# Peptides against a protein of PDB entry 1LOE: the designs that were tried, part 47

Target 1, 181 residues: chain A of PDB entry 1LOE
Amino acid sequence: TETTSFSITKFGPDQQNLIFQGDGYTTKERLTLTKAVRNTVGRALYSSPIHIWDSKTGNVANFVTSFTFVIDAPNSYNVADGFTFFIAPVDTKPQTGGGYLGVFNSKDYDKTSQTVAVEFDTFYNTAWDPSNGDRHIGIDVNSIKSINTKSWKLQNGKEANVVIAFNAATNVLTVSLTYPN
Target 2, 181 residues: chain A of PDB entry 1LOE as posed
Amino acid sequence: TETTSFSITKFGPDQQNLIFQGDGYTTKERLTLTKAVRNTVGRALYSSPIHIWDSKTGNVANFVTSFTFVIDAPNSYNVADGFTFFIAPVDTKPQTGGGYLGVFNSKDYDKTSQTVAVEFDTFYNTAWDPSNGDRHIGIDVNSIKSINTKSWALQNGKEANVVIAFNAATNVLTVSLTYPN

## One batch from the design tools (peptide; made by RFdiffusion4, then SolubleMPNN)

Design b2_p16_1_s3 (from b2_p16_1, 5 letters changed)
Fold by OpenDDE base, seed 4:
Structure b2_p16_1_s3 (fold): chain B 181 residues (1-181), chain A 16 residues (1-16)
Amino acid sequence: as target 1 above (181 residues)
Amino acid sequence: DITYNLSATVDLAEVF
């Protein structure tokens, strides 16, 4: 059995295991995707490819990832679109910004995207988001239109702890977001 | 603590 693991506790200015795309950068030992004053895309990729699926054997890997994020909007009532954790081919490039979160280009299922994402969506896009208008967590497969969502109350400026796990035996992707007291 | 949980079935072999 092959196992790959990594951890980043502090993000340095010369973070060799990350590939930055768009406006992504590091500052104060944190990864920053974008600044609130701009309507641009910032992404960061883990520099080493991970083997998720073997086409020859059909085996799919289990994985667990955890991270902490902060959305710090100058005005809690005027926030941007949110962000995603995503898995995509190694040659992935930034996609459409805004409501597409720099990861997708369509609300229609596009198998050529080959992208799975967990979105933390802070802006209601009428064309594809849940009709209740809530900020939400979503699981996206080859489309910005989530296959499942969960209403989520953003705590502006607060750290959220996220755990994302995939169970290959059941094909279930799970997301847990916690705001600790 | 406030915790939000979400899950979905995803066929990663189909995606990749």
Scores: peptide ipSAE 0.705, ipTM 0.968, DockQ to the pose 0.946
Fold by OpenDDE base, seed 1:
Structure b2_p16_1_s3 (fold): chain B 181 residues (1-181), chain A 16 residues (1-16)
Amino acid sequence: as target 1 above (181 residues)
Amino acid sequence: DITYNLSATVDLAEVF
């Protein structure tokens, strides 16, 4: 059994184990994807490839990842668009911005995308988001249209703790988001 | 604490 792990507690100005794309950068020891302005896309990739699937055996790796995030919107009544944690091929480049979160290009399933994402979506896009209009957490597979969602109340400016885990025996991806007291 | 949980079945071998 092979295990790969990494941890980043503080993000430095010369973070060598990250590849920054678009407007992504580090400031005040935090990874910042975008500023609160229109039409920006920022991404950060872990610089080393991660082996998820073994083509020889067909086995898929178990994994668990955790992180803390803050969304700090200047106007709590108008927050767009959110962000994703995603897994994609090593040569991945920024995709469509806005409601596509810089990771997808279509609401239709596109196997060529080869992308799985957990979205933290703060803006209701009528074409693909759940009809209740709630901000939500979503699991996305090759499409910005989530295969499952959970209504989520954003606490603007507050830290959220996230744990994402995949169980290869069951093929179940789980997401847990906690706002601590 | 306020916690939100979500899960889905994903065939990663099919995706990658």
Scores: peptide ipSAE 0.745, ipTM 0.972, DockQ to the pose 0.939
Fold by OpenDDE base, seed 5:
Structure b2_p16_1_s3 (fold): chain B 181 residues (1-181), chain A 16 residues (1-16)
Amino acid sequence: as target 1 above (181 residues)
Amino acid sequence: DITYNLSATVDLAEVF
């Protein structure tokens, strides 16, 4: 069994195990995807390819990732689009911004995308988001239109602890987001 | 704590 793991507690200016894309950068030991300005996309990729699926054996990897994020919008009522944790092919480049979160290009299923994402979506896009208009967590497979969502109350400026896990035996991707007391 | 949980079945072998 092969295992790849990494941990980043402090993000440095020359973080060698990350590939920064677009407006993504590090500041104050944090990874900053975007500032509170319109029409920006920032991404950071783990620099080493991970082996998710072995075509020879058919085996799919288990994985678990945890991170803490802060969305700090100047106006809690007018928050931008949000962000994703995503897995995409090597050499992936930023995709459509805005509601597509820099990761997707379509609300229609596009197998060529080869992208799975967990979205933390803070903006209601009528064309694909749940009709209740809630901010939400979503699981996205080859589309910005989530295969499942959970209404989520953003606590602006507060740290959220996230755990994302995939169980290959069940093919279940789980997401847990916690705002600690 | 306030916790939100979400899950979905994903065929990663099909995706990748």
Scores: peptide ipSAE 0.761, ipTM 0.974, DockQ to the pose 0.950
Fold by OpenDDE base, seed 2:
Structure b2_p16_1_s3 (fold): chain B 181 residues (1-181), chain A 16 residues (1-16)
Amino acid sequence: as target 1 above (181 residues)
Amino acid sequence: DITYNLSATVDLAEVF
């Protein structure tokens, strides 16, 4: 079996193993996707391709990803859309459509996007988000319309610890978000 | 701690 792993504890100004797209940048050893202004998109890709699926053997990799994030949204009136962790083809480019989290380019299912994303969505888009209007975690497969969601109460300015895991034997993708006491 | 869990079945071989 083949294993690929990496760890970034401090995001430097010249982070060699990341490809920055759009407005993504580093500051104070953190990865910052956007500035606190409207109509910005930023992404960061791991610079080396990762072998997820082998078309010859049909084997699919297990994977585990963990990260910590902070969202500052002191009020609900002027909020950004949120962000995603995503897996996409190596030639993926940032998408600028509002509400699509920089990953998708329409509200419709698009098999050709070949994208799996976990969204941490802070803005209610009536056309595709859960009708309760809650901020939510979602699992997205080729669509901004999540195949499953979980209501999530943002703790403003607090660190959230995320673990995303895929079990190839069961085809189950799991997401865990924890706010530690 | 407060923890949120979410799961879904995803066929990665179909996606990629």
Scores: peptide ipSAE 0.772, ipTM 0.975, DockQ to the pose 0.939

Design b2_p16_1_s4 (from b2_p16_1, 5 letters changed)
Fold by OpenDDE base, seed 4:
Structure b2_p16_1_s4 (fold): chain B 181 residues (1-181), chain A 16 residues (1-16)
Amino acid sequence: as target 1 above (181 residues)
Amino acid sequence: AQTYNLSATVDLAAVF
């Protein structure tokens, strides 16, 4: 069994294992996706492709990824759209911004997208988001309209620890977000 | 501490 593993503790200015797209950059040893301005999309891609699915054998890899994020909004009552962790083809480019989080282009299922994302959505888009209007975590498959969601209360400026795991035997993707304080 | 859990069935082989 072949295993690929990587860890980034600090983000440096010359982070060679990341490809930055749009407004993404590193500062203060952190990865910053966007500035607090409208209509910005920032993305960071792991520079080395990872084999998740073998087209010949049909085998799918298990994986676990963990990261810590902070959403620091100047006004806690006026927050932008959020962000995603996503898996997409190696030639992926930024997609529609705003409510589409730079990853998708439609609320309709689009197989050609070939994208799976975990969204941390801080803005209610009436056209596709859960009707309760809550900020939420979502699992998105080829659409910005999540196949499942969980209401989530943003703690502005606080670190959230995230673990995302995929079990290939069951095809279950799990997301855990913890505010430790 | 506050923890949020979410899961879904995703056929990754069908996606890629």
Scores: peptide ipSAE 0.671, ipTM 0.963, DockQ to the pose 0.938
Fold by OpenDDE base, seed 5:
Structure b2_p16_1_s4 (fold): chain B 181 residues (1-181), chain A 16 residues (1-16)
Amino acid sequence: as target 1 above (181 residues)
Amino acid sequence: AQTYNLSATVDLAAVF
């Protein structure tokens, strides 16, 4: 069994295993996707392609990813759109910003997107977000409109620990977000 | 601590 793994505990200014797109950059040993300005998109891609699917056998790899993030909005009452962890083709480029989180272009299912994302969505977009208006975690498949969501209370400026796992035997993608304190 | 859990069935082979 082939296994690919990587860990980044400190992000350097010349991080070789990441491809930065848009406004993504590193500062203070952290990856920063956006500054606190409107209409910006920042992305960072793992530079080495991951063999997640075997076209001959149809087998899909199991995977687990963990990370810690901070959303630090200048005003707790006015937060931007959030961000995603996503899996996309190797030639992926930034997509529509704002509510599309730089990853999608449509609320309609678009198979050509070939993108799966876990969103940490801090802004209610009437056209596709859950009608309750809550900030939420979502699982997105080829659309910004999530196939499932979970209401989420943002703790502005606090570190959230995330674990995303995919079980290939069951095709279940799981997301766990924890504020430890 | 506050924990949030979410899951969904995703056919990744069909996506990629």
Scores: peptide ipSAE 0.713, ipTM 0.967, DockQ to the pose 0.927
Fold by OpenDDE base, seed 1:
Parts: C-alpha cells; structure tokens; sequence
Structure b2_p16_1_s4 (fold): chain B 181 residues (1-181), chain A 16 residues (1-16)
C-alpha cells in the first residue's frame, strides 16, 4: 500500500503548492479565504492531483485530513456564510457564492458536479438547510443540500481542530470538530 | 473542550 501525504504548518505569501482562486490569499502565515465583506468567494486548491479513485481496479483510497480553522466575524450574531473542505476534479473553478459556499450551484443533486464537501455553515438558508436553523457541519455530495448534518455552536475567533476521514471499506466519511478550550 | 462528530455513507467511486 502506497501513501501520499502533505503538511502545511505555515502559509507563505508565495505558497507554491496551493492554487488560489477568487479572493483567497495568505497573510500572517494563515490561509485566508475571504475578508469580512459581503459577496466574496475565495478558494485554495492543493496544486497536485490526488488519486482517490483507481479507474482500473475500482478501488477508492482511504484518507484522513486534519486542519485548524478560525472564523473571525466582526459580528458574532450575524455570520455568513461559512466555508467548506472539498474534493473536486482537477479543473474545478469557483462556483456560486453566498449560501452555496463557492462550491455548488444547486440544492438538487447534480452528478456533473463531481464534488464532495464538508461544510461549516454559519448561515441558515431556508431552502436547503436543516429546519432547526442551527449553524451546522454538513456532508455534501453533488449538492449544497447536505446528506447529513450536525448542529454546531460556533466559537467566534477561536481555533477549531478538524479531522476528516474516509474508510473505503465501508464508504463512511467521518468528521470531527473540536474546540479544545 | 467541545467535540462534534458527524458521519455519512458516501460512494466516492460513483461520484468521481
């Protein structure tokens, strides 16, 4: 079994292994997706394609990824829209912003999207989000409408540790988010 | 500490 791994502890101004799209950039050794302004989309892609699925064997790779994020909104009572970790084709481009988080274009299943995402959604969109109106973590497959969600209490300005893992034997994707304090 | 866990079945081979 072959394993591919990478780690970025500090983000530099000329980060060569990332492709920035839209308003995404690095500052103060952090990856910043957007400024705290309306109607912006920022994305960052790992610059090398990763083989998750083998077309010859049909096998899917196990994977685990971890990262730390901070949402630092100027008004903790009105935060929009959140962000995603996503897997998409190598030629992926920014999609619809706002509630679609720059990754999707529809609440209806669209197989041509070929995109799986874990969303950290801070804004309630009545058309597709869970009816309880909670901020939530979601798993999205070819749609902004999550196949499963978990209510999540945002701690504004605090670091959250995330682990996302996929078990190819069971096809189960797991997400764990921890605020250590 | 506060931890949140979530899981779902995803057929990645069918997606890609």
Amino acid sequence: as target 1 above (181 residues)
Amino acid sequence: AQTYNLSATVDLAAVF
Scores: peptide ipSAE 0.704, ipTM 0.966, DockQ to the pose 0.935
Fold by OpenDDE base, seed 2:
Structure b2_p16_1_s4 (fold): chain B 181 residues (1-181), chain A 16 residues (1-16)
Amino acid sequence: as target 1 above (181 residues)
Amino acid sequence: AQTYNLSATVDLAAVF
């Protein structure tokens, strides 16, 4: 049995265990994905590959991750697309298509993307988002079209605590987001 | 406090 763990409490200017892509960077000890401008994508990858699945044994890893995020929207009525927590192949590159959250490259299901993502989606894209138009949390498997979603009230500028867990025995991915105040 | 919960079945072995 193998276990990999890491914790980043404060993000430094030269964070050795992260690979920054696009406009991702650290400032004031926080990971910042993008500036509040149009047509920007930023990502940060954990620098060491994670052993999720072993083809020889068939074993799939359990995992749990937690993080705190803040979305600062200059205009709450004109916001960016949101962000994801994602798992993808080690050679993954940022994707620049609008509305695809930097991880997908089309509106279609694509098994070759090999990407699982939890989206925190702040912008309604008519072509693939839930028809109610709500900002939402979604679970994405090889597609920007979520396999399940939950309406989510963004609290602009407030810290949200997230826990994402995967149970390999049941194949259930769970997401919990809490605004403590 | 406001909490949101979401879950789904994902076959990670099939994805990766």
Scores: peptide ipSAE 0.765, ipTM 0.972, DockQ to the pose 0.931

Design b2_p16_2_s1
Fold by OpenDDE base, seed 1:
Structure b2_p16_2_s1 (fold): chain B 181 residues (1-181), chain A 16 residues (1-16)
Amino acid sequence: as target 1 above (181 residues)
Amino acid sequence: ATYNLSATVDLKAVFS
């Protein structure tokens, strides 16, 4: 088997292994997707293609990714819209903003999207989000409407540790979010 | 606080 790995502890202004799209940028050694303003989309892509699926063998890669994020909202009582970790084709471009998180365009399943995402959704969109209205973690496949969700209490300004893993033998994607404090 | 979530995803089908 072949393994590819990368690690970024501090993000610099000239980070060459990332492709910035929209309002994405680095500041204070952090990757920042957007400022706390309305109607902005920021994305960052790992600049090298990754091999998820082998057409010759039919094998799918296992993977584990981990990261730490902070949401700093000026008003903790009204936070929009959250962000995603996503996997998409190499030529991916920013999609619809707002509740679509810059990654999707529809609540209907669209196979041409070829996008899998883990969303950390801080805003309730009545058209597709869980009816309880909770902020939530979601797993999204070719649609902003999650195939599964977990209610999540945002701790504004606090660091959250995330681990996302995929087991190719079972086709199970797992997400773990922890607030250490 | 820890939050766990899982789902079955056919990545081969998505990216083929």
Scores: peptide ipSAE 0.716, ipTM 0.971, DockQ to the pose 0.924
Fold by OpenDDE base, seed 5:
Formats: C-alpha cells, structure tokens, sequence
Structure b2_p16_2_s1 (fold): chain B 181 residues (1-181), chain A 16 residues (1-16)
C-alpha cells in the first residue's frame, strides 16, 4: 500500500508543489483562483501525480483532504459561479468556465472527461442545478449535473472548513463543510 | 453551521 500526503499552510509566490492554470495565483499566503471578474478560470493542481487506483492489484485508494476557503463577493446577492475541488488526469487543462466551473463541458454524462469534483456552487444554472435555486454543495461525476447536492448558505467573507473523504470499501465520497463561528 | 452530503462514486470506473 502506497501513501501520499501533503500539507500547505501558507501559499507562497513560488509554490513549487502547485501548478497554476489560468488566472490562479498566490498572494498574501493564500491561493486565489480568480479575482471578482467575469469569464475567468483559475485552477491549481498538485504538482505530483497521485494514484487513485492500482492497475496491478485493482485496489482503489482511500483518501481524505481538508482545506479552508473564503468567498469574498462584493455583492452577497450576486456571487460568481463558485469553485470545485476536483480529481482529473495528469494532463488536465481548464475546461468550460462560468457555470461549468472550469472543470466540465457538459451537463450530460461524459465518461471521457474522467473527472470527479466537489462543487461549491454559488450560482443557479437553470439547465442543471437543483430546481429550488439554492446555493449548494454538489458531487459531480463526469458532468456538471451533480449526482447529489446539499443546500448551502454562503457566509460571505467567512472561513469555511471542508473535509472530503473517500471510502474505497464502500465507494462512498463524503463532504463536510463547517462554518465554525 | 455544518453541511454534510455523500454519494456513491466508482472511482476505478471513472479513472480506468
């Protein structure tokens, strides 16, 4: 069994273990995916490939990731599309922006995308988002149309603590988001 | 406030 772990507590201007794509960058020890401008996509990839499953044994890895994020929107009632935590092939490049969050290209299931994402979606897209119009957390598999969602109330400017875990024995992906205050 | 959700995902199938 192989174990890979990493931790980034402060993001520097020369963060060697991250690959930045699009408008992603670091400033003031934080990772910034995009500024508050329309039609931008920013991504950051962990620079070392990870093994999700072993082709020799067929075993699938368990994993746990945690991070803290802040969304600072000038207008709490008109927030951008949100962001994702995602897993994709090593040669992944930015995909469609806007409601597709720079990670997907279709609401239809597309096995060729080979992408799993947890979305923190702050904008209602009528074509695929839950009909209640709520901001939501979603689990996305090869499609921007989530296989499951949870209504989520954004606390603008507040830190959210996220834990994402995958249990290989059950194939269950879990997401927990907490505003501690 | 805490928000939880889960889903079954066949990662091996996705990344094969």
Amino acid sequence: as target 1 above (181 residues)
Amino acid sequence: ATYNLSATVDLKAVFS
Scores: peptide ipSAE 0.750, ipTM 0.974, DockQ to the pose 0.926
Fold by OpenDDE base, seed 4:
Structure b2_p16_2_s1 (fold): chain B 181 residues (1-181), chain A 16 residues (1-16)
Amino acid sequence: as target 1 above (181 residues)
Amino acid sequence: ATYNLSATVDLKAVFS
């Protein structure tokens, strides 16, 4: 099977391999997706499309993505909705903001979305989030309502190391988030 | 602290 791997460790003002949508930008070697205001949506797309599935051969690609993120909220008890890592068609555009994280439009399964996302969700939306109200990591397939979730304790201002991997042989998507300190 | 999560996702089906 085909394998694609990439890692983003820092960002510069002339980051050529990213396409910014909405309020996304780079500063201080970081990618900033949103300003600290309500209803802000910012996205960044990897400028080189990746080949997930070959319709001619039937081959499905393995992939591994690694990145770090920081959620830095002035008030650790009052944070925004979170963010996602997502895979979508090359012509993808920002979708509904807020609890939909700019990636989805419905809690109902919508095959036309053609979007798989890993959410790092810091806000409890009663209509679709796990009933325990915990901040959580979720795996989303064509819906903001996750097919699986893991409770996650946000460490405000701390770097989280994330590895997202897909094994084409098993169809298993794996997410690992580590706070090293 | 480390958090692990996994799920079965049919990417072929999603992106077909």
Scores: peptide ipSAE 0.697, ipTM 0.970, DockQ to the pose 0.916
Fold by OpenDDE base, seed 2:
Structure b2_p16_2_s1 (fold): chain B 181 residues (1-181), chain A 16 residues (1-16)
Amino acid sequence: as target 1 above (181 residues)
Amino acid sequence: ATYNLSATVDLKAVFS
């Protein structure tokens, strides 16, 4: 079977294997999705298409992805929406609707979006987020309304290590977020 | 601190 892998330890100013959308850019060897202002969206796509499933055989790929992120949000009242790791069709475009994390374009389920996302959500949207108001990790399938969520206590300015794995035999997507210190 | 989350996702159905 085909295997695709990549690793980016330092994000350069001319990162040829990424497609930047919106306000996404690199600085100080980090990928920065937005500027520290209101109403911005930024995304970065891996530039090569990934074969998620084979229409001839019906086989679905296993995958594991890992990354480290830092969020600076010293308070809960003046905070952005968060971000996602997502898988979407190759022609995907950034979405600018507030609260939709740059990936979705309405509060409703839309199968035509063909998008799976893991959200790291730092802003409580009453209409779709868990009612406890906690910052949370969510698994999203064609909807900003997560099919499952986990309360998550953000450690401001600290590196979080994320592992996202998909087991094709069980169809289980697993997310692990660790603050090592 | 570690946070774990999982869900069943039919990727073939999503991307068909």
Scores: peptide ipSAE 0.787, ipTM 0.977, DockQ to the pose 0.927

Design b2_p16_2_s2
Fold by OpenDDE base, seed 1:
Structure b2_p16_2_s2 (fold): chain B 181 residues (1-181), chain A 16 residues (1-16)
Amino acid sequence: as target 1 above (181 residues)
Amino acid sequence: ATYTLSATVDLKAVFS
């Protein structure tokens, strides 16, 4: 079994293995998706395509990805909209912003989207988000309306450690978020 | 605090 891996501990201003879209950029060795202003979309893509499945064998890859993120909102009582980790076709472009997190365009299932995302959603959109109104982690498949969610208490300004794992034998995607402090 | 979430996702179907 062949394994492909990469690791970025510090983000530089001329990061060659990332493709920046919209307002995404690097500063102070961090990847920043947006400034704390309304109606901005920023994305960063890993510049090399990855193989999710093999057309010859039909096998699907197992994978594990981990990252650390910080949400620094100027007002911890009103935070919008969150962000996603996503997998999409190599020619992907920014999609609808705001509640769609720059990754989707509809709450209705759209197979042509070919996008799977893990959302860290800090804003309640009544049209598709869980009715309890909680900030939440969600798993999204071809729609901003998550197929499953977990209530999540944002700790503004603190580092969260995330692990996302996919088991190809069971088709189970698992997300773990930890605030160590 | 730790939060865990899982779901079944047919990646092959999505990216075929």
Scores: peptide ipSAE 0.719, ipTM 0.972, DockQ to the pose 0.910
Fold by OpenDDE base, seed 5:
Structure b2_p16_2_s2 (fold): chain B 181 residues (1-181), chain A 16 residues (1-16)
Amino acid sequence: as target 1 above (181 residues)
Amino acid sequence: ATYTLSATVDLKAVFS
């Protein structure tokens, strides 16, 4: 079994295993996707392509990824759109910003996007977000409109620990977000 | 606080 793994505990200014796109950059040994300004898109890609599935065997990879994030909005009552963890083709480029989180371009299913994302969505977009208006975690497949969501209470400025796991035997993608304190 | 979410995703189909 082929296994690819990586760990980044500190993000350096010359992080060679990341491809920075848009406004993404490193500061204070952290990856920063956006500044607290409007209409910015920042992305960071793992520089090495990952093998999701094997065309010969049909096998799909299991994976587990974990990370810690902080959303630190200037005002807790006025937070930007959030961010995503996503898997996309190797030549992926920044997509529509704002509510599309720089990853998608449509609320309609677009198979050509070939993008799966876990969104941590802090802004209610009437056109596609859950009608309750809650900030939420979402699983997105080829659309900014999530196939499933979970209401989530943002703790502004606090670290959230995330684990995203995919079980290839069941095709189940699981997201866990924890505020430890 | 812990939040858990899951969904079925056919990655093979998405990335085929």
Scores: peptide ipSAE 0.743, ipTM 0.973, DockQ to the pose 0.924
Fold by OpenDDE base, seed 2:
Structure b2_p16_2_s2 (fold): chain B 181 residues (1-181), chain A 16 residues (1-16)
Amino acid sequence: as target 1 above (181 residues)
Amino acid sequence: ATYTLSATVDLKAVFS
């Protein structure tokens, strides 16, 4: 049995276990994905490859991850697309297409992307987002079109606590988002 | 407020 664990409580300016892509950087001990401007993408990758499954044994890893995030979106007219927690191949690169959250490159399902993502989506894209137009949490498998979504009322500037867990026995990915107050 | 979401994801298939 193999286990990999890491914890980052404060993001430093020279965080050794993260690979920053695009406009991703650290500020005031927080990870900041993008500048507050149009057409910006930022990502941060855990620097060590994660062993998701073993072709020899067929075993698939269980995992649990937790993080806290804050989104500042005071204006509903000029808002960014949101962000994702994602798992992708080690050579993954940021994608710049608008609305694709920096991880997808088209509106179509693409098995070659080999990407699983949990999206926290703050912008309604008519072509693929839930028709109710709500900000939402989504589970994405090789597609910006989520396989499941949950309407989510963003609390502007408030910390949200997220837990994402995968059960390999059931293949169930579970997302929990909590605003403590 | 708490929001919960789940889905079946075949990670092995995705990363094969």
Scores: peptide ipSAE 0.785, ipTM 0.977, DockQ to the pose 0.935
Fold by OpenDDE base, seed 4:
Structure b2_p16_2_s2 (fold): chain B 181 residues (1-181), chain A 16 residues (1-16)
Amino acid sequence: as target 1 above (181 residues)
Amino acid sequence: ATYTLSATVDLKAVFS
């Protein structure tokens, strides 16, 4: 089984392996997806396509992705919608912003989306988010309505270490988020 | 603090 692994821990001004969409950019060795204003969508795509599935052999790749993120909210009680790590076709374009996180367009399952995402959702959207209203990590498949979620307490301004792994033998996608401090 | 989440995802089906 093919295995792909990569880690992004530092971003430079001349980041060659990222394609920026919308308001995404790099500053101070960080990737910034959005400014602290409403209705902005910033995306960054890994510039090298990843082979997930081989149509000829039927093989599906294992993969592990690691990254660190920081959410800096001017007011810890008033944050934006959050962000996602996502897998989509190479020609993917920004989708609906706000609660759809620039990745999806509907809470209804849409096979044509061909998108799998891990959301780090900081805003409660009553139409699709867990009814407890908690900020949460979610796994999204062709819909902004997560197939599974985990309540998550945002630590404003602190680095979160994320590992996302997919096991092709079991079809299990695993997300681990750690605040080391 | 550590948070762990998993789900079964048929990537082959998604990207077919």
Scores: peptide ipSAE 0.694, ipTM 0.970, DockQ to the pose 0.932

